# Ledger of designs, part 197: peptides against a protein of PDB entry 5VVV

Target 1, 276 residues: chain A of PDB entry 5VVV
Amino acid sequence: FLCGVVEGFYGRPWVMEQRKELFRRLQKWELNTYLYAPKDDYKHRMFWREMYSVEEAEQLMTLISAAREYEIEFIYAISPGLDITFSNPKEVSTLKRKLDQVSQFGCRSFALLFDDIDHNMCAADKEVFSSFAHAQVSITNEIYQYLGEPETFLFCPTEYCGTFCYPNVSQSPYLRTVGEKLLPGIEVLWTGPKVVSKEIPVESIEEVSKIIKRAPVIWDNIHANDYDQKRLFLGPYKGRSTELIPRLKGVLTNPNCEFEANYVAIHTLATWYKSN
Target 2, 276 residues: chain A of PDB entry 5VVV as posed
Amino acid sequence: FLCGVVEGFYGRPWVMEQRKELFRRLQKWELNTYLYAPKDDYKHRMFWREMYSVEEAEQLMTLISAAREYEIEFIYAISPGLDITFSNPKEVSTLKRKLDQVSQFGCRSFALLFDNIDHNMCAADKEVFSSFAHAQVSITNEIYQYLGEPETFLFCPTEYCGTFCYPNVSQSPYLRTVGEKLLPGIEVLWTGPKVVSKEIPVESIEEVSKIIKRAPVIWDNIHANDYDQKRLFLGPYKGRSTELIPRLKGVLTNPNCEFEANYVAIHTLATWYKSN

## One batch from the design tools (peptide; made by RFdiffusion4, then SolubleMPNN)

Design b2_p26_6_s4 (from b2_p26_6, 16 letters changed)
Fold by OpenDDE base, seed 3:
Structure b2_p26_6_s4 (fold): chain B 276 residues (1-276), chain A 26 residues (1-26)
Amino acid sequence: as target 1 above (276 residues)
Amino acid sequence: SETLERFKKKVEEAREGERIREELKA
């Protein structure tokens, strides 16, 4: 069961010292996972093709080492979906080289994120793939296999919540394709009924699990504030029954951008997880 | 960069579209 934090917000990424302090807190609270997915990290999303510099590599190596010291699984995410051509072998090779570099930093767990992108494929991809889901699954499976089928590999769908599913969760052709064609060892990220789910009913998890043919990992935006900088939710981890735990592969909270505001978010998740 | 502002705007529009969808479901 993956339980911890996703650094998945828009806005200023946490500094390395904040991330190390996070790992210490995660260990202390018996949480086990950190997903590196800062939206405003240029080489994570906007410039995903660019290799890390020597200085950036040293920072990431140090960060990955620190996660290991605290027994925290470090998952490196990349978001190529803004401008990748899925059918282009050079793009696939570029993605492979980027993940090879991160693997050399000692990373063993990875994620491909296709959240917050347009559903439109380019003309070249339309000639090769029957749908956007087919293109995403194809590259995700290829990368997963290329990396030697790592123990933890995550996929974030473009339809990552109930409100983004067309026509709905149970009838989504996109999620059906993901469920049917994504390799079984690849986990699927889900935010619940909404991007910011006030509640995640058990029935909603059963519904999505049926179509994706696996238990999801919750990317939980309950404490996220990147969409409203005036929002500071210091409430407990609510609207999530502990009956979700046996129905999930994990829960990763995407918390406030303000690092010091996340005590309640992370601690209440830890309390919830231990109450099962 | 203009690309980052356009992206933030798309995210805001997507989130606003979600808020609107939430309000329409409420």
Scores: peptide ipSAE 0.184, ipTM 0.763, DockQ to the pose 0.079
Fold by OpenDDE base, seed 4:
Structure b2_p26_6_s4 (fold): chain B 276 residues (1-276), chain A 26 residues (1-26)
Amino acid sequence: as target 1 above (276 residues)
Amino acid sequence: SETLERFKKKVEEAREGERIREELKA
């Protein structure tokens, strides 16, 4: 069971010292996972093709080493979906090289994120792939296999919540393709019924699990505030029954951008997780 | 940032899509 934090917000990424402090807190609270997915990290998303510099590499190596020291699984995410051409073997090779570099930093767990992108393929991809889901699954499976089928590999669908599913969760052709074609060792990220789910009913998890043919990892935006600069939710991790735990592969909270505001978010997640 | 605005727009579009779906069920 993956339980911890995703740094998945838009806005200023956390500094390395904050991330190390996070790992210490995660260990102290018996959480086990950090997903590196800061939307405004240029080489994570906007410039996903660009290799890390020597200085950036040293920082990431240090960060990954710190995660290991605190027994936190460091999952490196990349979000190529803004401008990748899935059918272009050079793009696939570029993605491979980027993940190879991160693998050399000592990273062993990875995620491909296709959240917050347009549902439309380019003309070249439409000639090769039957749907956007087929394109995403193809590259995800290829990368997963290329990396030697790492123990933890996550996929974030473009339809990552109930609201984004067309026509709905159980009938989504996109999620059906993901469920049917995504290799079984790849985990699927899900935010619940909404992007920011006030509640995540058990039935909603059963519904999505059925179509994706696996228990999801919750990317939980309950404490996210990037979308609303006036929002600061300091309430407990609530609206999630502990009955979800046996139905999930994990829960990763995507908390407030303000690092120091996340004590309650992370601590109450830990309490919730331990209450099972 | 342009990325944050894009995300906000998607959240709004999602919320609007929910409202439309709720209205179409009523």
Scores: peptide ipSAE 0.208, ipTM 0.764, DockQ to the pose 0.055
Fold by OpenDDE base, seed 5:
Structure b2_p26_6_s4 (fold): chain B 276 residues (1-276), chain A 26 residues (1-26)
Amino acid sequence: as target 1 above (276 residues)
Amino acid sequence: SETLERFKKKVEEAREGERIREELKA
């Protein structure tokens, strides 16, 4: 069971010292996972093709080493979906080289994120792939196999919540393709019925699990505030029954952008996780 | 950032779509 934090918000990423402090807190609270997915880290998303500089490499190596010291699984995410051509072998090879570099930093766990992109393919990809889901699954499976089938590999679908599913969760052709064609060792990220789910009913997890043919990992935006600068949610982790735990592969909270505002959010997640 | 505005818009569209769906169920 993956339980911890995703740094998945828009806005200023956390500094390395905040991330190290996070790992210490996660260990203390018996949480086990950190997903590196800061949207405004340029080489994570906008410039996903660019290799890390020597200085950036040193920082990431230090961060990955710190995660290991605190027994926290460090998952490196990349979001190529803004402008990747899935059918172009050069794009696939560029993605491979980027993940090879991160593997050299000592990273062993990875994620491919296709969240917050346009739900269409370019003309070249339409000639090769039957749908956008087929294109995403193809590259995800290829990368997963290329990396030697790592123990933890995550996929974030473009339809990552109930409100983004067309026509709905149980009938989505996109999620059906993901469920049928994504290799079984790849985990699927999900935010619940909404992008920011006030509640995640058990029935909603059973519904999505059926179509994706696996238990999801919750990317939980309950404490996220990047979308509303006037919002600071300091309340406990709530609206999630502990009956979800046996039906999930994990829960990763995407918390407030303000690092110090997250004590209650992360601590109450840990209490929730231990209560089962 | 332009990306943050796109995300905010998607979140708002999703919220509005849900509000409309809730209003249509009431």
Scores: peptide ipSAE 0.065, ipTM 0.695, DockQ to the pose 0.059
Fold by OpenDDE base, seed 2:
Structure b2_p26_6_s4 (fold): chain B 276 residues (1-276), chain A 26 residues (1-26)
Amino acid sequence: as target 1 above (276 residues)
Amino acid sequence: SETLERFKKKVEEAREGERIREELKA
């Protein structure tokens, strides 16, 4: 069971010292996972093709080593979906080289994220792939196999919550393709009924699990405040029954942008997880 | 709603990334 934090917000990423302090807190609270997915980290999303510099490499190696010291699984995410041409073998090769570099830093767990992108494929991809889901699954499976089928590999769908599913969760052709064609060893990220879900009912997890043919990992935006910088979400982790735990592969909270605001959010997630 | 505001920002930031990419290709 993956339980911890996703750094998945828009705005200023956490500094390396904040991330190291996070790992210490996660270990202390018996949480086990950190997903590196900061939207405004240039080489994660907008410039995903760019290799890390020597200085950036040293920082990431130090960060990954710190995660290991605290027994925290460091999952490196990349978000190529803004501008990748899925059918272009040069793009696939560029993605492979980027993940090879991160593997050299000692990373063993990875994620491909296709959240917050347009559903339209380019002309070249439309000639090769039957749908956007087929394009995403194709590259995800290829990368997963290329990396030697790592123990932890995550996929974030473009339809990552109930309100993004067309026509709905149980009838989505996109999610059906993901469920049918995504390799079974790849985990699927899910956010619940909404982008920010007040509650995640058990029935809603059973519904999505049926179509994706696996238990999801929750990307939980309950404490996310990147959309309203005037608000801090200081309340406890709530509106998730402990009956979800046996129906999930994990829960990763995407918390407030303000690092120090997250004590209650993360601590109460840990209490929730240990209550099962 | 908070969900709608987050969605709008996410879509706006996705579009901004597209504009920057078009400018860098020109």
Scores: peptide ipSAE 0.035, ipTM 0.573, DockQ to the pose 0.059; fails the geometry check

Design b2_p26_7_s1 (from b2_p26_7, 14 letters changed)
Fold by OpenDDE base, seed 1:
Structure b2_p26_7_s1 (fold): chain B 276 residues (1-276), chain A 26 residues (1-26)
Amino acid sequence: as target 1 above (276 residues)
Amino acid sequence: PLPPEEELSDVEKALIERAKKELELL
């Protein structure tokens, strides 16, 4: 069971010292996972093709080593979906080289994120792939196999919540393709019925699990505040039955952008997880 | 995650527009 934090918000990323402090807190609270997915990291999303500099490499190696010291699984995410051409073997090779670089930093766990992108494929991809889901699954499976089938590999679908599913969760041809064609060792991220789900009913997890043919990992935006910087979500982790735990592969909270605001959010997630 | 366009904050809208402009420059 993956339980911890995703740094998955828009806005100023956490500094390396905050991330190391997070790992210490996660270990202390018997949480086990950190997903590196800061939307405003240029080399994570907008400039995903760019290799890390020597200085950035040293910082990432130090961060990954710190996660290992605290027994926290460091998952490196990349979000190529803004401008990748899925049918172009050069793009696939560029993505492979980027993940090879991160593997050299000592990273062993990875994520491909296709959240917050347009559903439209380019003309070249439309000639090769039957749908956007087929394109995403193709590259995700290829990368997963290329990396030697790592123990933890995550996929974030473009339809990552109930409100993004067309026509709905159980009938989505996109999620059906993901469920049928995504390799079984790849985990699927999900935010619940909404982007920010106040509640995640058990029935909603059973519904999505059926179509994706696996238990999801919750990307939980309950404490996310990137969408409203005037608000801090200082309340406890709530609106999730403990009956969800045996029906999930994990829970990763995407909390407030303000690092110090997250004490209650993360601590109460840990309490919730231990209550099962 | 970006909320639906109707739920997108002005900050997220600005980030999307920035991302689009940065991609047009590549």
Scores: peptide ipSAE 0.023, ipTM 0.574, DockQ to the pose 0.195; fails the geometry check
Fold by OpenDDE base, seed 3:
Order: C-alpha cells, then structure tokens, then sequence
Structure b2_p26_7_s1 (fold): chain B 276 residues (1-276), chain A 26 residues (1-26)
C-alpha cells in the first residue's frame, strides 16, 4: 500500500530541504511514499525532453538518497503529454533517455502523467493509434518494459476523476482502453469523483476499479490549494472511509503549496491509514 | 490541481473553471 505525499501542485515547488524534512516526517508517521510531480518544475512537464544539468543531477541524487535514508519510496514522475508525439520513435527515445538519467540517480520507481492535457492527438498519432488512450497506453507499456518492469510504476490518466469521464466512469471508452491494455503491473492514479473530492465513496472506487481492472492509487487533492491561493485547508483527512484501504493500492495526498501548512493533512492521513 | 489564471493555457483555464465550480460546490 503506497501511502504518503505527491508534490503535484502548480506554483512554487518545494525546496530540497523541505522535501528532506518531508521524508523525515513521513518516516516518523510510518508513511512510505513520495511522488515527485511538481507541475512548475520545467524538466518535469514543459521541458520534459531536457536532461538534468550537473547541478540538478546532484540535487536529485541527494534527494533520492535522502528518501532512501528515511525508507521513503521516491517515485519520479514525468508529464510529457503537453507536446509529445506518441508515434514518433525519437520522442519515445527521448523519454527513455530522460528516465535512464533519473535511474542513474538511484531512482527505481516511476510515473507517467497524462493529466491536464488536451484529448486531441496530432495528425501523425491519429494515423497510428485508434484513440488517445491507445497512444498513452502504448508508450506507458513500452517505457515500463524498457525500465525492466520496476516494482512501482504509476500512470495518471487524462480522465483521472469521475467528472472528466465521458460519458461517465463505467462507460468511458478511454478508461476501458486503459483497463484492457495497460500492463497489470502499472498502477493507475485517481482523484475520486472530482478533481477535489470532498468525499470518496466506496462505491465510486468499486466502479473505477472495475473499468481499469485494478485498485487505483488515490491522488488526493483534499488539501490542495494551488487552484485558490486564498484557500488554506487545515482540516483533517476526512470523507474517506477506512473501508477504502483494502480497495486501494495507495493514497498520496497532494497538499497545500505552503509546506508548513501540511502538518495536519499528512498526520491525519497517517492516522487514517493506521486505523485499518 | 491547476495553476493561477495569469499563466494558464486555454485548456488549463477551462480545467480551472471546472475545478472552481467543483469547489464552489464544496
């Protein structure tokens, strides 16, 4: 069971010292996972093709080593979906080289994120793939196999919540393709019925699990505030029954952008996780 | 979820408006 934090917000990423302090807190609270997915990290999303510099490499190596010291699984995410051509073997090779570099930093766990992108494929991809889901699954499976089928590999769908599913979760052709074609060792990220789910009913997890043919990992935006900088949500982790735990592969909270505001968020997640 | 309005693509703005509507319902 993956339980911890995703740094998955827009806005100023956490500094390396905050991330190390996070790992210490995660270990102290018997949480086990950190997903590196800061939207405004240039080489994560907008410039995903660009290799890390020597200085950036040293920082990432130090961060990954710190995660290991605290027994925290460091999952490196990349979000190529803004401008990748899925059918272009050079793009696939570029993605492979980027993940090879991160593997050299000692990373062993990875994620491909296709959240917050347009559903339209380019003309070249339309000639090769029958749908956007087929394109995403193809590259995700290829990368997963290329990396030697790592123990933890995550996929974030473009339809990552109930409100993004057309016509709905159980009838989505996109999620059906993901469920049928994504390799079984790849985990699927999900935010619940909404982007920011006030509640995640058990029935909603049973519905999505059926179509994706696996238990999801919750990307939980309950404590996120990047969509509203005036919002600081200091409430406890709530609206999630502990009956979800046996029905999930994990829960990763995407918390407030303000690092120090997340004590209650992360601590109450840990209490929730230990209560089952 | 989604970044502040000033630097957002039209897709991101549409997603923010959806997220905001989801949050106004919270």
Amino acid sequence: as target 1 above (276 residues)
Amino acid sequence: PLPPEEELSDVEKALIERAKKELELL
Scores: peptide ipSAE 0.025, ipTM 0.624, DockQ to the pose 0.064
Fold by OpenDDE base, seed 5:
Structure b2_p26_7_s1 (fold): chain B 276 residues (1-276), chain A 26 residues (1-26)
Amino acid sequence: as target 1 above (276 residues)
Amino acid sequence: PLPPEEELSDVEKALIERAKKELELL
């Protein structure tokens, strides 16, 4: 069971010292996972093709080493979906080389994110792939196999919540393609019925699990505030029954942008996880 | 989940409007 934090918000990323402090807190609370997915890291999303500099490499190596010291699984995410041409072997090769670089930093766990992108494929991809889901699954499977089938590999779908599914979760052709064609060792991220789910009913997890043919990892935006600068949610992790735990592969909270505001969010997640 | 308005692409703005509607239904 993956339990911990995703740094998955828009706005200023956490500094390396905040991330190291997070690992200390995660270990202390018997949480085990950190997903590196800061939307405004240029080399994560907008400039995903760009290799890390020597200085950036040293920082990431130090961060990955710190995660290992605290027994935290460091998952490196990349979001190529803004402008990747899925059918272009050069783009796939560029993505491979970027993840090879991160593997050299000592990273062993990875994620491909296709959240917050347009559903439209370019003309070249439409000639090769039957749908956007087929394009995403093709590259995800190829990268997963290229990396030697790492023990932890995550996929974030473009339809990552109930409200993004057309016509609904159980009938989505996109999620059907993901469930049928994504390799079984790849985990699927999900935010619940909404982007910010006030509640995640057990029945809603049973519904999505059936179509994706696996238990999801919850990307939990309950404490996120990047979408509203006036919002600061300091409340406990709530609206999630402990009956979800045996039905999930994990829970990763995407918390407030303000690092110090997250004590209650992370601590109450840890209490919830241990109550099973 | 969604970025500040001033630096957003048209796709990101459309996603924000969708997420705002989801929040109004909370």
Scores: peptide ipSAE 0.025, ipTM 0.624, DockQ to the pose 0.063
Fold by OpenDDE base, seed 4:
Structure b2_p26_7_s1 (fold): chain B 276 residues (1-276), chain A 26 residues (1-26)
Amino acid sequence: as target 1 above (276 residues)
Amino acid sequence: PLPPEEELSDVEKALIERAKKELELL
């Protein structure tokens, strides 16, 4: 069971010292996972093709080493979906080289994120792939296999919540393709019924689990505030029954952008997780 | 969720509007 934090918000990423402090807090609270997915990290998303500089590499190596020191699984995410041509072998090779570089930093767990992108493929991809889901699954499976089938490999679907599913969760051709064709060792990220789910009913997890053919990892935006800078949600982790725990592969909270605002969010997640 | 509107691509703006609508329906 993956339990911890995803740094998955837009806006100013946490500094390395904050991330290190996070790992210490996670260990102290018996949480086990950090997903590195800061949207405004240029080389994570906008410039995903670009290799890390020597200085950036040293920082990431230090960060990954710190995660290991605190027994936190460091999952490196990349979000190539803004402008990747899935059918282009050079793009796939570029993605491989980027993940090879991160693997050299001592990272062993990875994520491919296709959240917050258009459902439209380019003309070249439309000639090769039957759908956007087929393109995403193809590259995800190829990368997963290329990396030697890491113990932890995550996929974030473009339809990552109930409201993004067309026509709905149980009938989504996109999620059906993901469920049918994504290799079984790849975990699927899900935010619940909505992007920011006030509640995640058990039935909603059973519905999505059926179509994706696996228990999801919750990317939990309950404490996210990047969509509203005036909002600080300092309330406890709530609206999630502990009955979800046996039905999930994990829960990663995507908390407030303000690092110090997250004490309650993360601590109450830990309390929730330990209550089962 | 989605970044401040001023820094957003058109795709991201559309996603924000979707996310905002989802939140307003809450």
Scores: peptide ipSAE 0.024, ipTM 0.607, DockQ to the pose 0.064

Design b2_p26_7_s2 (from b2_p26_7, 12 letters changed)
Fold by OpenDDE base, seed 4:
Structure b2_p26_7_s2 (fold): chain B 276 residues (1-276), chain A 26 residues (1-26)
Amino acid sequence: as target 1 above (276 residues)
Amino acid sequence: PLPPESELSEAEKALLKRAEEELKKL
């Protein structure tokens, strides 16, 4: 069971010292996972093709080493979906080289994120793939196999919540393709019925689990505030029955952008997780 | 941008609408 934090918000990423302090807090609270997915990390998303500089490499190596010191699984995410051509073998090779670089930093767990992107394929991809889901699954499976089938490999669908599913969760052709074609060792990220789910009913997890043919990892935006700079949710982790725990592969909270605001968010997640 | 609790962002509404339009062409 993956339990911890995703740094998955838009806005200023946490500094390396905040991330190290996070790992210390996670270990202390018997949480086990950090997903590196800061939307405004340029080489994570906008410039995903670019290799890390020597200085950035040293920082990431130090960060990954710190995660290991605190027994936190460091999952490196990349979000190539803004401008990747899935059918282009050069793009696939570029993605491979980027993940090879991160593997050299001592990272062993990875995520491919296709959240917050257009559902449209380019003309070249439309000639090769039957749908956007087929393109995403193809590259995800290829990368997963190329990396030697890592123990933890995550996929974030473009339809990552109930409100993004067309026509709905149980009938989504996109999620059906993901469920049918994504290799079974790849985990699927899900935010619940909404992007920011006030409640995550058990029935909603059973519905999505059926179509994706696996228990999801919750990317939990309950404490996210990147969408509203006036919002600061300092309340406890709530609206999630402990009955979800046996039905999930994990829960990763995407908390407030303000690092120091997240004590209650992360601590109450840890309390919730231990109450099962 | 993540939508506020009550409403999808204009970008997400546009994404959903485009996804609907592509699926109606199949």
Scores: peptide ipSAE 0.025, ipTM 0.658, DockQ to the pose 0.082
Fold by OpenDDE base, seed 2:
Structure b2_p26_7_s2 (fold): chain B 276 residues (1-276), chain A 26 residues (1-26)
Amino acid sequence: as target 1 above (276 residues)
Amino acid sequence: PLPPESELSEAEKALLKRAEEELKKL
């Protein structure tokens, strides 16, 4: 069971010292996972093709080593979906080289994220792939196999919550393709009924699990505030029954951008997880 | 989940607007 934090917000990323302090807090609370997915980290998303510099490499190696020291699984995410051409072998090779570089930093766990992107493929991809879901699954399976089938590999769908599903969760041809074609060792991220879900009912997890053919990992935006700079959510982790735990592969909270605001959010997630 | 409007693609702006409309219903 993956339980911890995703740094998955837009705006100013956490500094390396905040991330190390997070790992110490996670270990102290018996949480086990950190997903590196900061949207405004240029080499994560907008400039995903760019290799890390020597200085950036040293920082990431130090960060991954710190996660290991605190027994926290460091999952490196990349979000190539803004401008990748899935059918172009040069793009696929560029993605492979980027993940090889991160593997050299001592990373063993990875994620491919296709959240917050357009559903339209370019003309070249439309000639090769039957749908956007087929393109995403093809590259995800190829990368997963290329990396030697790592123990933890995550996929974030473009339809990552109930309101993004067309026509709905149980009838989505996109999620059907993901469930049928994504390799069984790849975990699927899910956010619940909405982008920010007040509640995640058990029935909603049973519905999505049926179509994706696996228990999801929750990317939980309950404490997220990057969409509203005036919001600071200091409340407890709530609206999730403990009956979800046996139906999930994990829960990763995407919390407030303000690092110090997240004490209650992360601590109450840990209490919730231990209550099962 | 969503950046300032000035740096968003049209797809991301549409997702943002959708997310904001959902938040107004909470």
Scores: peptide ipSAE 0.041, ipTM 0.532, DockQ to the pose 0.064; fails the geometry check
Fold by OpenDDE base, seed 3:
Structure b2_p26_7_s2 (fold): chain B 276 residues (1-276), chain A 26 residues (1-26)
Amino acid sequence: as target 1 above (276 residues)
Amino acid sequence: PLPPESELSEAEKALLKRAEEELKKL
């Protein structure tokens, strides 16, 4: 069971010292996972093709080593979906080379994120792939196999919540393709009925699990505030029954951008997880 | 993840717009 934090917000990423402090807190609270997915990290999303510099490599190596020291699984995410051509072998090779570089930093766990992108494929991809889901699954499976089938590999769908599913969760052709064609060792990220789910009913997890043919990992935006800078949600982790735990592969909270505001968020998640 | 535009606050729309403006400068 993956339980911890995703740094998955828009806005200023956490500094390396905050991330190391997070790992200490995660270990102390018997949480086990950190997903590196900061939206405004240039080489994570907008410039996903660019290799890390020597200085950036040293920082990432130090961060990955610190995660290991605290027994925290460091998952490196990349979000190529803004401008990748899925059918282009050079794009696939560039993505492979980027993940090879991160693997050399000692990373063993990876994620491909296709959240917050347009559903339109380019003309070249439309000639090769039957749908956007087929394109995403093809590259995700290829990368997963190329990396030697890592123990932890995550996929974030473009339809990552109930409100994004067309016509709905149980009838989505996109999620059906993901469920049928994504390799079984790849985990699927999900935010619940909404992007920011006030509640995640058990029935909603049973519905999505049926179509994706696996238990999801919850990307939980309950404490996210990147969308509303006036919002500071300091409430406990709530609206999630402990009956979700046996139905999930994990829960990763995407918390407030303000690092010090996240004590309640992370601590109450840990209490919730231990209450099962 | 960003909420749907119908669920976006004016602050969110302003963040999206700034991100789009920074993308256009590149």
Scores: peptide ipSAE 0.027, ipTM 0.534, DockQ to the pose 0.227
Fold by OpenDDE base, seed 5:
Structure b2_p26_7_s2 (fold): chain B 276 residues (1-276), chain A 26 residues (1-26)
Amino acid sequence: as target 1 above (276 residues)
Amino acid sequence: PLPPESELSEAEKALLKRAEEELKKL
């Protein structure tokens, strides 16, 4: 069971010292996972093709080493979906080289994120792939196999919540393709019925699990505030029954952008996880 | 992930667009 934090918000990323303090808190609370997915890291999303500089490499190596020191699984995410051509072997090779560099930093766990992108394929991809889901699954499976089938590999679908599913969760052709064609060792990220789910009913997890043919990892935006800088949700982790735990592969909270505000969010997640 | 554009207020859309514009100036 993956339990911890995703740094998955828009806005100023956490500094390396905040991330190390996070790992110390995660260990202290018997949480085990950190997903590196800061939207405004240029080399994570907008410039995903660009290799890390020597200085950036040293910082990431130090961060990955610190996660290991605190027994926290460091998952490196990349979001190529803004402008990747899935059918282009050069794009696939560029993605491979980027993940090889991160693997050399000592990273062993990875994620491919296709969240917050248009549902449109380019003309070249439409000639090769039957749908956007087929293109995403093809590259995800190829990368997963190329990396030697890592123990932890995550996929974030473009339809990552109930409100994004067309026509709905149980009938989505996109999620059906993901469930049928994504390799069984790859985990699927999900935010619940909405992007920011006030409640995640058990029945909603049973519905999505059936179509994706696996238990999801919850990316939980309950404490996210990147969309409203005036919003600070300091409330406890609520609206999630402990009956979800045996039906999930994990829960990763995407908390407030303000690192100092996240004590209650992360601590109450840890209490919830231990109560099962 | 962000709330879908349909769930974002005009103020939230304007904040996101400003953040993207500030990032393009760095």
Scores: peptide ipSAE 0.032, ipTM 0.563, DockQ to the pose 0.162

